# Peptides against a protein of PDB entry 5HOI, part 328

Target 1, 351 residues: chain A of PDB entry 5HOI
Amino acid sequence: FRYMPFSPAGTPFGFTDRRYLTMNEVGYVSTVKNSEQYSITVSFFDVGRFREYHFEDLFGYDLCFLNEKGTLFGQSKTGQIQYRPHDSIHSNWTKIIPLQAGERITSVAATPVRVIVGTSLGYFRSFNQFGVPFAVEKTSPIVALTAQNYRVFSVHYSQFHGLSYSLSELGTSSKRYYKRECPLPMSLPNINSDMKKDANLDYYNFNPMGIKSLFFSSYGDPCIFGSDNTLLLLSKWRSPEESKWLPILDSNMEIWKMSGGKETTDIHVWPLALAYDTLNCILVKGKHIWPEFPLPLPSEMEIRMPVFVKSKLLEENKAILNKKNEIGADTEAEEGEEDKEIQIPVSMAAE

## One batch from the design tools (peptide; made by RFdiffusion4, then SolubleMPNN)

Design b1_p29_6_s4 (from b1_p29_6, 14 letters changed)
Fold by OpenDDE base, seed 1:
Structure b1_p29_6_s4 (fold): chain B 351 residues (1-351), chain A 29 residues (1-29)
Amino acid sequence: as target 1 above (351 residues)
Amino acid sequence: MEEELKKIEEEREKEKERAKKFKELLESQ
């Protein structure tokens, strides 16, 4: 296993000169290789509120986090981080994170009030928005971070314990845990199924955990979107005993339904954010499971608990077709291309 | 029963409209 730099919804270069460093509901950050340099562009979906900007990157930033107030960049190997406010009122700042031999920054997160750095050795470093350090804590190895306001959602990986998560609040004086290194019930990428396509090999080499993104919902609930294309939401996290992960969307099932029950292998959901009951996402059409250039417009997908099992729906549709064929043996087959309406069983639509 | 059927039908129409918008989006790409 190798710790790789993770950014929310970041894409690999693949065979191209460009990739997305990160994307979310605010916008997207791209980087282009220009010989020994990189050109970074910070783009926004709300073009009325924000202005796109670009700069030359001499450091090769491989970590990024975008919020409504600024962009945090990081270099996983050198430990350099840079915060760039979107406004011209606040100055950019740069800091070097001290790294041990073989240590990497694995993830960075930024809110308007906090900057967080996580490492492959489990160093959790917190700063204010001006880069003033608060604390250094040692945890299990950090593989992903996101943050909203003062809250941090961290994903950890141990060879002994697998995936875990923490949910913490970074107050002015102290860190409070709501959850501390609790088991994360997320499936890891299955090398045998997911890696059969060469296009997926490049992605899993870039992101071996298969975490496409993690974010907080508009309600402030931790969300994670794994390689199984299931959106997990941490429900009731304020009540430690009642807290559970809810599979609030199977995006493969939703694509299958929207495609009229056809197996589509060329449409992929790329998660951006959860706003209320709607996943903001990029619908990717093509060989790669990640968006290419230019970025498609964001799409909205309503969240739904996967109450329906695809196999049962297929069996029921086959049973309906077989009954139609048994009754239809006496009427001349007018080959009307009857749109194969996926009849959702009435009994399951009421739960 | 009738109100539940009406809700199911409204959800089916919303699903058809979402599927239509999804097809239109896939055709525009």
Scores: peptide ipSAE 0.024, ipTM 0.483, DockQ to the pose 0.633
Fold by OpenDDE base, seed 4:
Structure b1_p29_6_s4 (fold): chain B 351 residues (1-351), chain A 29 residues (1-29)
Amino acid sequence: as target 1 above (351 residues)
Amino acid sequence: MEEELKKIEEEREKEKERAKKFKELLESQ
């Protein structure tokens, strides 16, 4: 196993000179390789509120986190981080994170009030928005971070214990845990089933955990979107004993429904954010499970708990079809090859 | 036959009610 740099909804280069470093509800950060240099562009969905900007990257930033106030960049190997406010009122700052031999920055997160750095040795480093350090804590190895305001959602990996998560709040003087290294019930990528497509091998080499994105909902609940394309939300996290992961959306099921019950292998959900009861996402069409260039417009997908099992719906639809055929045996109606649209239950059709 | 369809409709209504209670639970947090 190799720790790789993670950024929310980041994409691999693949066979191209360009990739997305990160994307969310605010916008998307792209990098283009030009010889030994990189050109970074910070783009926004709200073009009225924000202005796109670009800069030359001589360091090869492979970590990124975008928020409404600025962009945090990191270089996993050198330990360099840079924060760039969107507004010219505040200056950019750069810092080198001290790394041990073989240590990597695995994830970075930034809010308007906090900067967080996680490493492959489990060093959790916290700063304010000006790069002033608060604390260094040693945890289990960090593989992903996200943050909202003062809250941090961290994902940890141990070869012995698998995936765990923490939810913490970074006050002015102390870190409070709501959850501390609790088991994360997320499926890891199945190398044998998912890697049969060469296009997936490049992605899993880029992101071995298959975590497509990690964010907080608009209500401040931790969300994770794994390789199984299920959106998990951590409910009741304020009560440690009552806290549970809820599968609030099976995006494969929703794509299957939207496709009239046809198995589509060329449509993929790429998660951006959860706003109220809608997943903001990119609908990716093509061979790759990640968005290419140019970026498609964001789409909204309503949250629907997967209470219906696809197999039951298919059995029910087969039973309805067989009954129609038994009742229809008395009327010589012509065998038109009408594309047998799987009647999605009306309660599952989008109004 | 009608009883199975009625059971499916009852499960759908229970699911709408669960979805509503889930939305209310999200809004109450």
Scores: peptide ipSAE 0.000, ipTM 0.237, DockQ to the pose 0.041
Fold by OpenDDE base, seed 3:
Structure b1_p29_6_s4 (fold): chain B 351 residues (1-351), chain A 29 residues (1-29)
Amino acid sequence: as target 1 above (351 residues)
Amino acid sequence: MEEELKKIEEEREKEKERAKKFKELLESQ
């Protein structure tokens, strides 16, 4: 197994000279190979609030995290990180993270108040927004990070224990854990089933964990979107005994419904963020499960707990069709009853 | 203006030299 650099919603190069380093609700960061260097562009969805900018990358940044105040870049092998504020009032800063032999930076995260670096050996490094270090902690190997304000959601991987997660708060003097290396009930990509399509092999070589993205919801709940295309939300994380992962969206089921029950193998959800009861995402149409260039406009998808199994809906629809054929009655059966999926009130996530 | 431009250019050259030394260090490992 090889630890790979992870960034939220980052895409592979594939056969192209370009990829997305990261994307979220704020915008998207792209990199283009130019001989021995890269050109990085930081683009925003709110073009009225932010101005797109670009720079030459001589280091080959393979890690990125975008927030409303700046962009954090990292180079997984060299240990170099750079923070670039979007505002010209604040200076860029660069730092080198000391790495052991074979150690890699596996993920980086940045908020307006914290910078976090995670490594393949499980070094968790915290800094302020100016690159002043707070602490170094040894954890299980880190595979993914996200952060909101002072909170950090970290995903860990052990060959013996599989996936785990931590939820922590980075105060001024101390780290508080709400969750510490608890089991993460997310399936790893099945090498034999998911990799049978050559188009998926490039993705799983880029991202062996199949974590498309992780973020905090607008309510501050940890969210993760895996290779199964299910959005998991950590509910009740303040109560250690009551905390549970909720499957709040099966995006494959939603695509199937939106397609009128047709098996669409060419439409994919690429997650950006969860705002209230809507998943902001890119609807990807094509061979690759990730967005290509140019980036499509973001779409919204309502969160719905998968109460219905596709097989049962297909059996019920067949039974209804068979009954309609037997009765010969042009009764306009109201299409409106099947779409009453139990909207889980977003209040169940915030409690 | 000219002194600030010169300072920016000196900082860019220092970054290129750091990038080169880091590439050499990685190729030696």
Scores: peptide ipSAE 0.008, ipTM 0.367, DockQ to the pose 0.009
Fold by OpenDDE base, seed 5:
Structure b1_p29_6_s4 (fold): chain B 351 residues (1-351), chain A 29 residues (1-29)
Amino acid sequence: as target 1 above (351 residues)
Amino acid sequence: MEEELKKIEEEREKEKERAKKFKELLESQ
């Protein structure tokens, strides 16, 4: 097993000279390989609020985190990080993170007030937005990070314990844990089923955990989107005893419904963010499960608990079709699809 | 203006030298 650099919704190069370093609701960061150099472009969805910019990358940044105030870059092997504010008023800063032999930066996150660096040895390093260090903590090996304001969602991996998560708040004087290295009930990529498609092999070599993205919702709830294409939300995290992961969207089920119950193998959901009850995502059409160039426009998908089992719906629909064929009745019964879809009450996200 | 341009060029050269040293360290690992 090798710890790989992770960025939210980052894509592999594959057979191309370009990839997305990260993408979210704010925008997308791309890198293009040119011989020994890279050209980085920071693009935004709100072109009225933000101006696209580019720069030459001489370091080969393989880690990225985009927020509304700036972009954090990292180089996993050298330990170099750079923060670039979007506004020209604030200066860029660069720092070298000290790494031990074989240690890698595995993930970086940045908010308008905090910078976080996680490593393959489980060093959790926190800084302010100006690169002033607060603390260094030793945790289980970090594989993914996201942050919102002062809150940090971290994913950890141990060969002995599997996936765990932490939820913490980085105050001025202290770090508070809401959750500390608790089991993460996310499915790992199934090597035997998922890796049989050559197109998936490149992705799982790039991201062996299959974490497509992790983010905070608009309500500040930790969200994770794994290789099973299920969006998990951590509900009631303020109450340690009541906290639970909710499967709030099965994107494979939603694609199946939108396709009129047809199996589509060429449409994929690529998660960006959760705003209220709507997943902001890229609908990817093609062989690859990740977006290529140019980036398609974001789509919105309503969150719905997966109450229906696809196999049962297919059996019921086959049974209805067989009965219609036996009865020979051309009665266009308006099948009022009683949408027995339990909409998640908006109240479950707001606590 | 000229002194600011010279400082920007000196910073770019120092950044290129740092990038080269880090690349050499990456190739040696």
Scores: peptide ipSAE 0.009, ipTM 0.377, DockQ to the pose 0.009

Design b1_p29_7_s1 (from b1_p29_7, 16 letters changed)
Fold by OpenDDE base, seed 2:
Structure b1_p29_7_s1 (fold): chain B 351 residues (1-351), chain A 29 residues (1-29)
Amino acid sequence: as target 1 above (351 residues)
Amino acid sequence: SEEEEKEIKEWEERRKKQAKAFQELLAAQ
């Protein structure tokens, strides 16, 4: 087993000179080999909101995380990280993460307020958006990270215990855990069954964990999309005893249904994000399970759970909060209401 | 509730539109 750099929805080079470093609902980051250097392009789906930009990469960045405010780059071997705001008002910053012999940066994440670096030795490093460091924590080896606002979803790997996950909040004073190194009910890629196709072996060598992407939903629920093409959502994570992984979408089953029950072995779902009740994804047709160049237009795939109850409850909770603010009721009760987990009705969880 | 039936119906209509768009994408390629 080798720790490989992970970025959400990142693609291998394969036999090409180009790959996607990362992609999500905001956009996609590509890198092209140009002799001794790389050319990186940061592209956006909303072309009216952000201007596409490119730069020459002399370091060979192999880690990336894109958000609405900037792009974080990392080099897994050297420990170099760079944050590039999309807006020219804020300066780029670069840092070198100190790595031990054989240690690798395995994943990076960035929000508008936090930068997170995870390593193959389980060093969890946090920074603010300006690169000011917080405390370093030692965890089990980190294989993947994602973050939204102050929340971090981390996946860990142990040779003895397999996959685990943590869900934490990076406040100003301390790290809070909602979940700490709990078992992750995700299957690892089966080398013997799936590696009959050379294209699957290339992808396995790029990503041995088979984690295609990690993200938070629009409601702040941790999501994981594995090699089995099942979207798992962590429900009830605020209630540690009630928390469960929900298989909210079997994308192979949905492709099979949409095809009219035909064997569609050449159609693949590549996950971007979960927005409300739809998986934003790239539909890939071909031999490779990942998108090639040019990037196809994003598609929406309806999930089985109508999350519409969550949007109405969020709007109702916002309307209740706005009414409380208009009435001048004491602010200490409001932090507890934003933290009310939108309970999915039991009726909708049974289909 | 009548609202839940409406939401289910709107979801079924969206799902039918998505399935149709997917079939059109499959037929165009």
Scores: peptide ipSAE 0.034, ipTM 0.627, DockQ to the pose 0.323
Fold by OpenDDE base, seed 4:
Structure b1_p29_7_s1 (fold): chain B 351 residues (1-351), chain A 29 residues (1-29)
Amino acid sequence: as target 1 above (351 residues)
Amino acid sequence: SEEEEKEIKEWEERRKKQAKAFQELLAAQ
């Protein structure tokens, strides 16, 4: 096993000179190999909100994370990271992450307020958006990261224990864990069944964990999309004892249904984000399970869990909070109630 | 509730639109 650099929805080069470094709901980052250098393009789905930009990459960035404020780049071997704000008002910054012998940056994540670096030795490094360090923590080896606001979803790998996950909040003064290295019930790629197609071997060599993407939903729930093409959502994560992974979408089953029960071995879901009750994704037609160039338009795939119940429960919880504020209940109890997770009804999880 | 039935219908209509768009994508390629 080799630790490979992971970026959300990143694609391999395959037989081409180009790949996607990352893609999500904001946009997509591509890199083209030009002799010994790379040309990176940061493109956006909302062309009215942001201007596409490009730059020459002399470092060979193999890690990327895109958010609404900027793009984080990383080089897995050298430890170089670069943050590029989308707005020209803010300056780019670079930093070298100190790596031990054989250590690799395996994943990077960035929010408008945090930058996170994870390594193959399990070093978890946190920074603010300006590259000022907060802390260094030693965890199990990190294979994937995503972040939303102050929250970080990390996937860990042990040769003995397989996949685990952590969910943490990076406050100003401290790191809080909601989940710490808990078992992740995601299937690893099956080399014997899946590697019969050369295209799958190329993808496996690029991403041995088979994690196509991980993200936070619009409701702030950790989501992961594995090689089995199942979208898992972490429910009840604020209640550590009640937290569970929900298989909210089998994308192979949904493709099969949408095709009218035909075998669709050439159609693949490439996950971008979960917005409310819809998986934003690229529908890929072809030999490769990943999108090629040009990038197809994003598609929406509806999940079975009516997230409407979650929006209603959010509105009900806000209405309960507002009523408590009118009653003059102490402010210390309110911070504890905003942290009350929306209980997804068991009836909806059983469909 | 009548609201839940409306949300279910809107959900079914979205699924029908998605399935149609997917079939159109399949036919166009």
Scores: peptide ipSAE 0.038, ipTM 0.633, DockQ to the pose 0.324
Fold by OpenDDE base, seed 3:
Structure b1_p29_7_s1 (fold): chain B 351 residues (1-351), chain A 29 residues (1-29)
Amino acid sequence: as target 1 above (351 residues)
Amino acid sequence: SEEEEKEIKEWEERRKKQAKAFQELLAAQ
């Protein structure tokens, strides 16, 4: 096994000079090889809100994370990271992460308030959005990271225990764990069955864990999309004893249904984000399981939400909207009420 | 409940519309 740099929905170069470093609901980051240099472009789906920008990369950034406020870049071998705000108001900053011999940055994540760096030796490094360090923690080897606001979803790998995950909150003074190195019930890529196609070998060499993406849902639930093309959602993560992974979408089965039961071995789902009850994704048609250039428009794929979860989320959204209408425009009250735990009744746990 | 039946029906209608749009996209390529 080799630790490879992971970025959410990142694509390999394959036989081309270009790839996506990352993509999500905000946009997509591409890099093009030009001799010994790289040209990076940060593109957005909402062209009215954001302006596309590009720059020359002399370092060969192989890690990326895009959010609504900026883009984090990383170089897995040198330990260099760069944060680039999308606006011209805030300055870019660069930092070198100290790496031990053979250590690699394996994943990076950024929110408007936090920057996170994970390594192949399990160093978890946290910073604010200005690159001021908070802490360094030693964990099991980190293979993937995502973050939303103050929350971090990390995937770990052990040769003895396989995949595990952690869910943590990065406060100002302390890190809280909701989950700490718990078993992750995700299937690893099967080399022997899937590698009969050269395109699958190229992808496996790029991403040996087969994690196509990981993100938080619009409701703040950790999501992971593996090589089996199943979307897993971590439900009830606030309740340690009740927390479970839900297979909320089999994308292969949904493609099969949408095709009218035809064998569609050339159509693939590339995950971007989960918004409410829809997976935002790229539908890829072709030899490669990843999007090529130009990037197709995003598609929405409806998930198998249990009716009860959807109705309760609609009630909570109505309650939030009604409270926002009763409490005038003072922005400070939003932090406290999002923590109301969706109590799913015990009766749905038995079917 | 009447709300659950409405939600299931709206889900089925969205799914039929999505499947139709996907078939149209497959036929146009």
Scores: peptide ipSAE 0.030, ipTM 0.614, DockQ to the pose 0.309
Fold by OpenDDE base, seed 5:
Structure b1_p29_7_s1 (fold): chain B 351 residues (1-351), chain A 29 residues (1-29)
Amino acid sequence: as target 1 above (351 residues)
Amino acid sequence: SEEEEKEIKEWEERRKKQAKAFQELLAAQ
């Protein structure tokens, strides 16, 4: 196993000279390899709010986090990080994170008030928006980070325990945990079933955890989107005993419904953000599960469904499946995935 | 209830709009 640099909704190079370092509801960051150099472009979906900008990257930044105030870059091997405000009024800053032999920065996150760096040895480093350090904490190996305001959602990996998560708040004087290295009920990519397609192997080599993205919802709930294309939301996280992961969207089932029950093996959801009851995403058509260039316009997928409609839709789906089986379409659609009861939360608000 | 039936109908209308936009996107890509 190798710890790979993770950024939210980042894409591999594949066979191209280009990839997305990160994307979310604010915009997308691309990098283009030009010989030994990289050209980075920071683009925005709201072209009226922010101006696209580019710069030459001599360091080969492989980590990125975009927020409404700036972009954080990181180099996983050298430990260099750079913060670039979108507004020219604020100065860029650069820092070198001290790394041990074989240590890698695995993820970075930035909010308007905090910068977070996570490593393959489980060093959690916190800074203010100006790169002034607060603390260094030793955790389990960090594989992914996201942050909103003062809150941090971290994903950890242990060879013995698999995936865990933490939810913390980075105050001025102390770190508070809401959750600390609790089990994360997310499926890892299955090498035997999923890797039969070359495109899946390329993505697995880029992201062995299969975490396409993680973010906070507009209500401040931690969200994660795994290789199974299920959106998980952490509900009731303020109560340690009541907190649970809710499968709020099966995107494969949603694509299947929107297609009119057709097989749609070439259509993929690429998650950006959760705004209220709507998943902001890129709909990808093609061989790769990730968006290529140019980036398609974001699409919205509603995840709220009235609870009384859920039973009816499950019955209708079962009736459609039974009819397909009667027509003798030997599609080895594993019967086991379609019986996944999508738990539609009655409340999407952070309680 | 009449309110639940209204919420169902509004949701079904939004879902039809999304499905249409999805088909239009798939035809354009």
Scores: peptide ipSAE 0.034, ipTM 0.613, DockQ to the pose 0.457

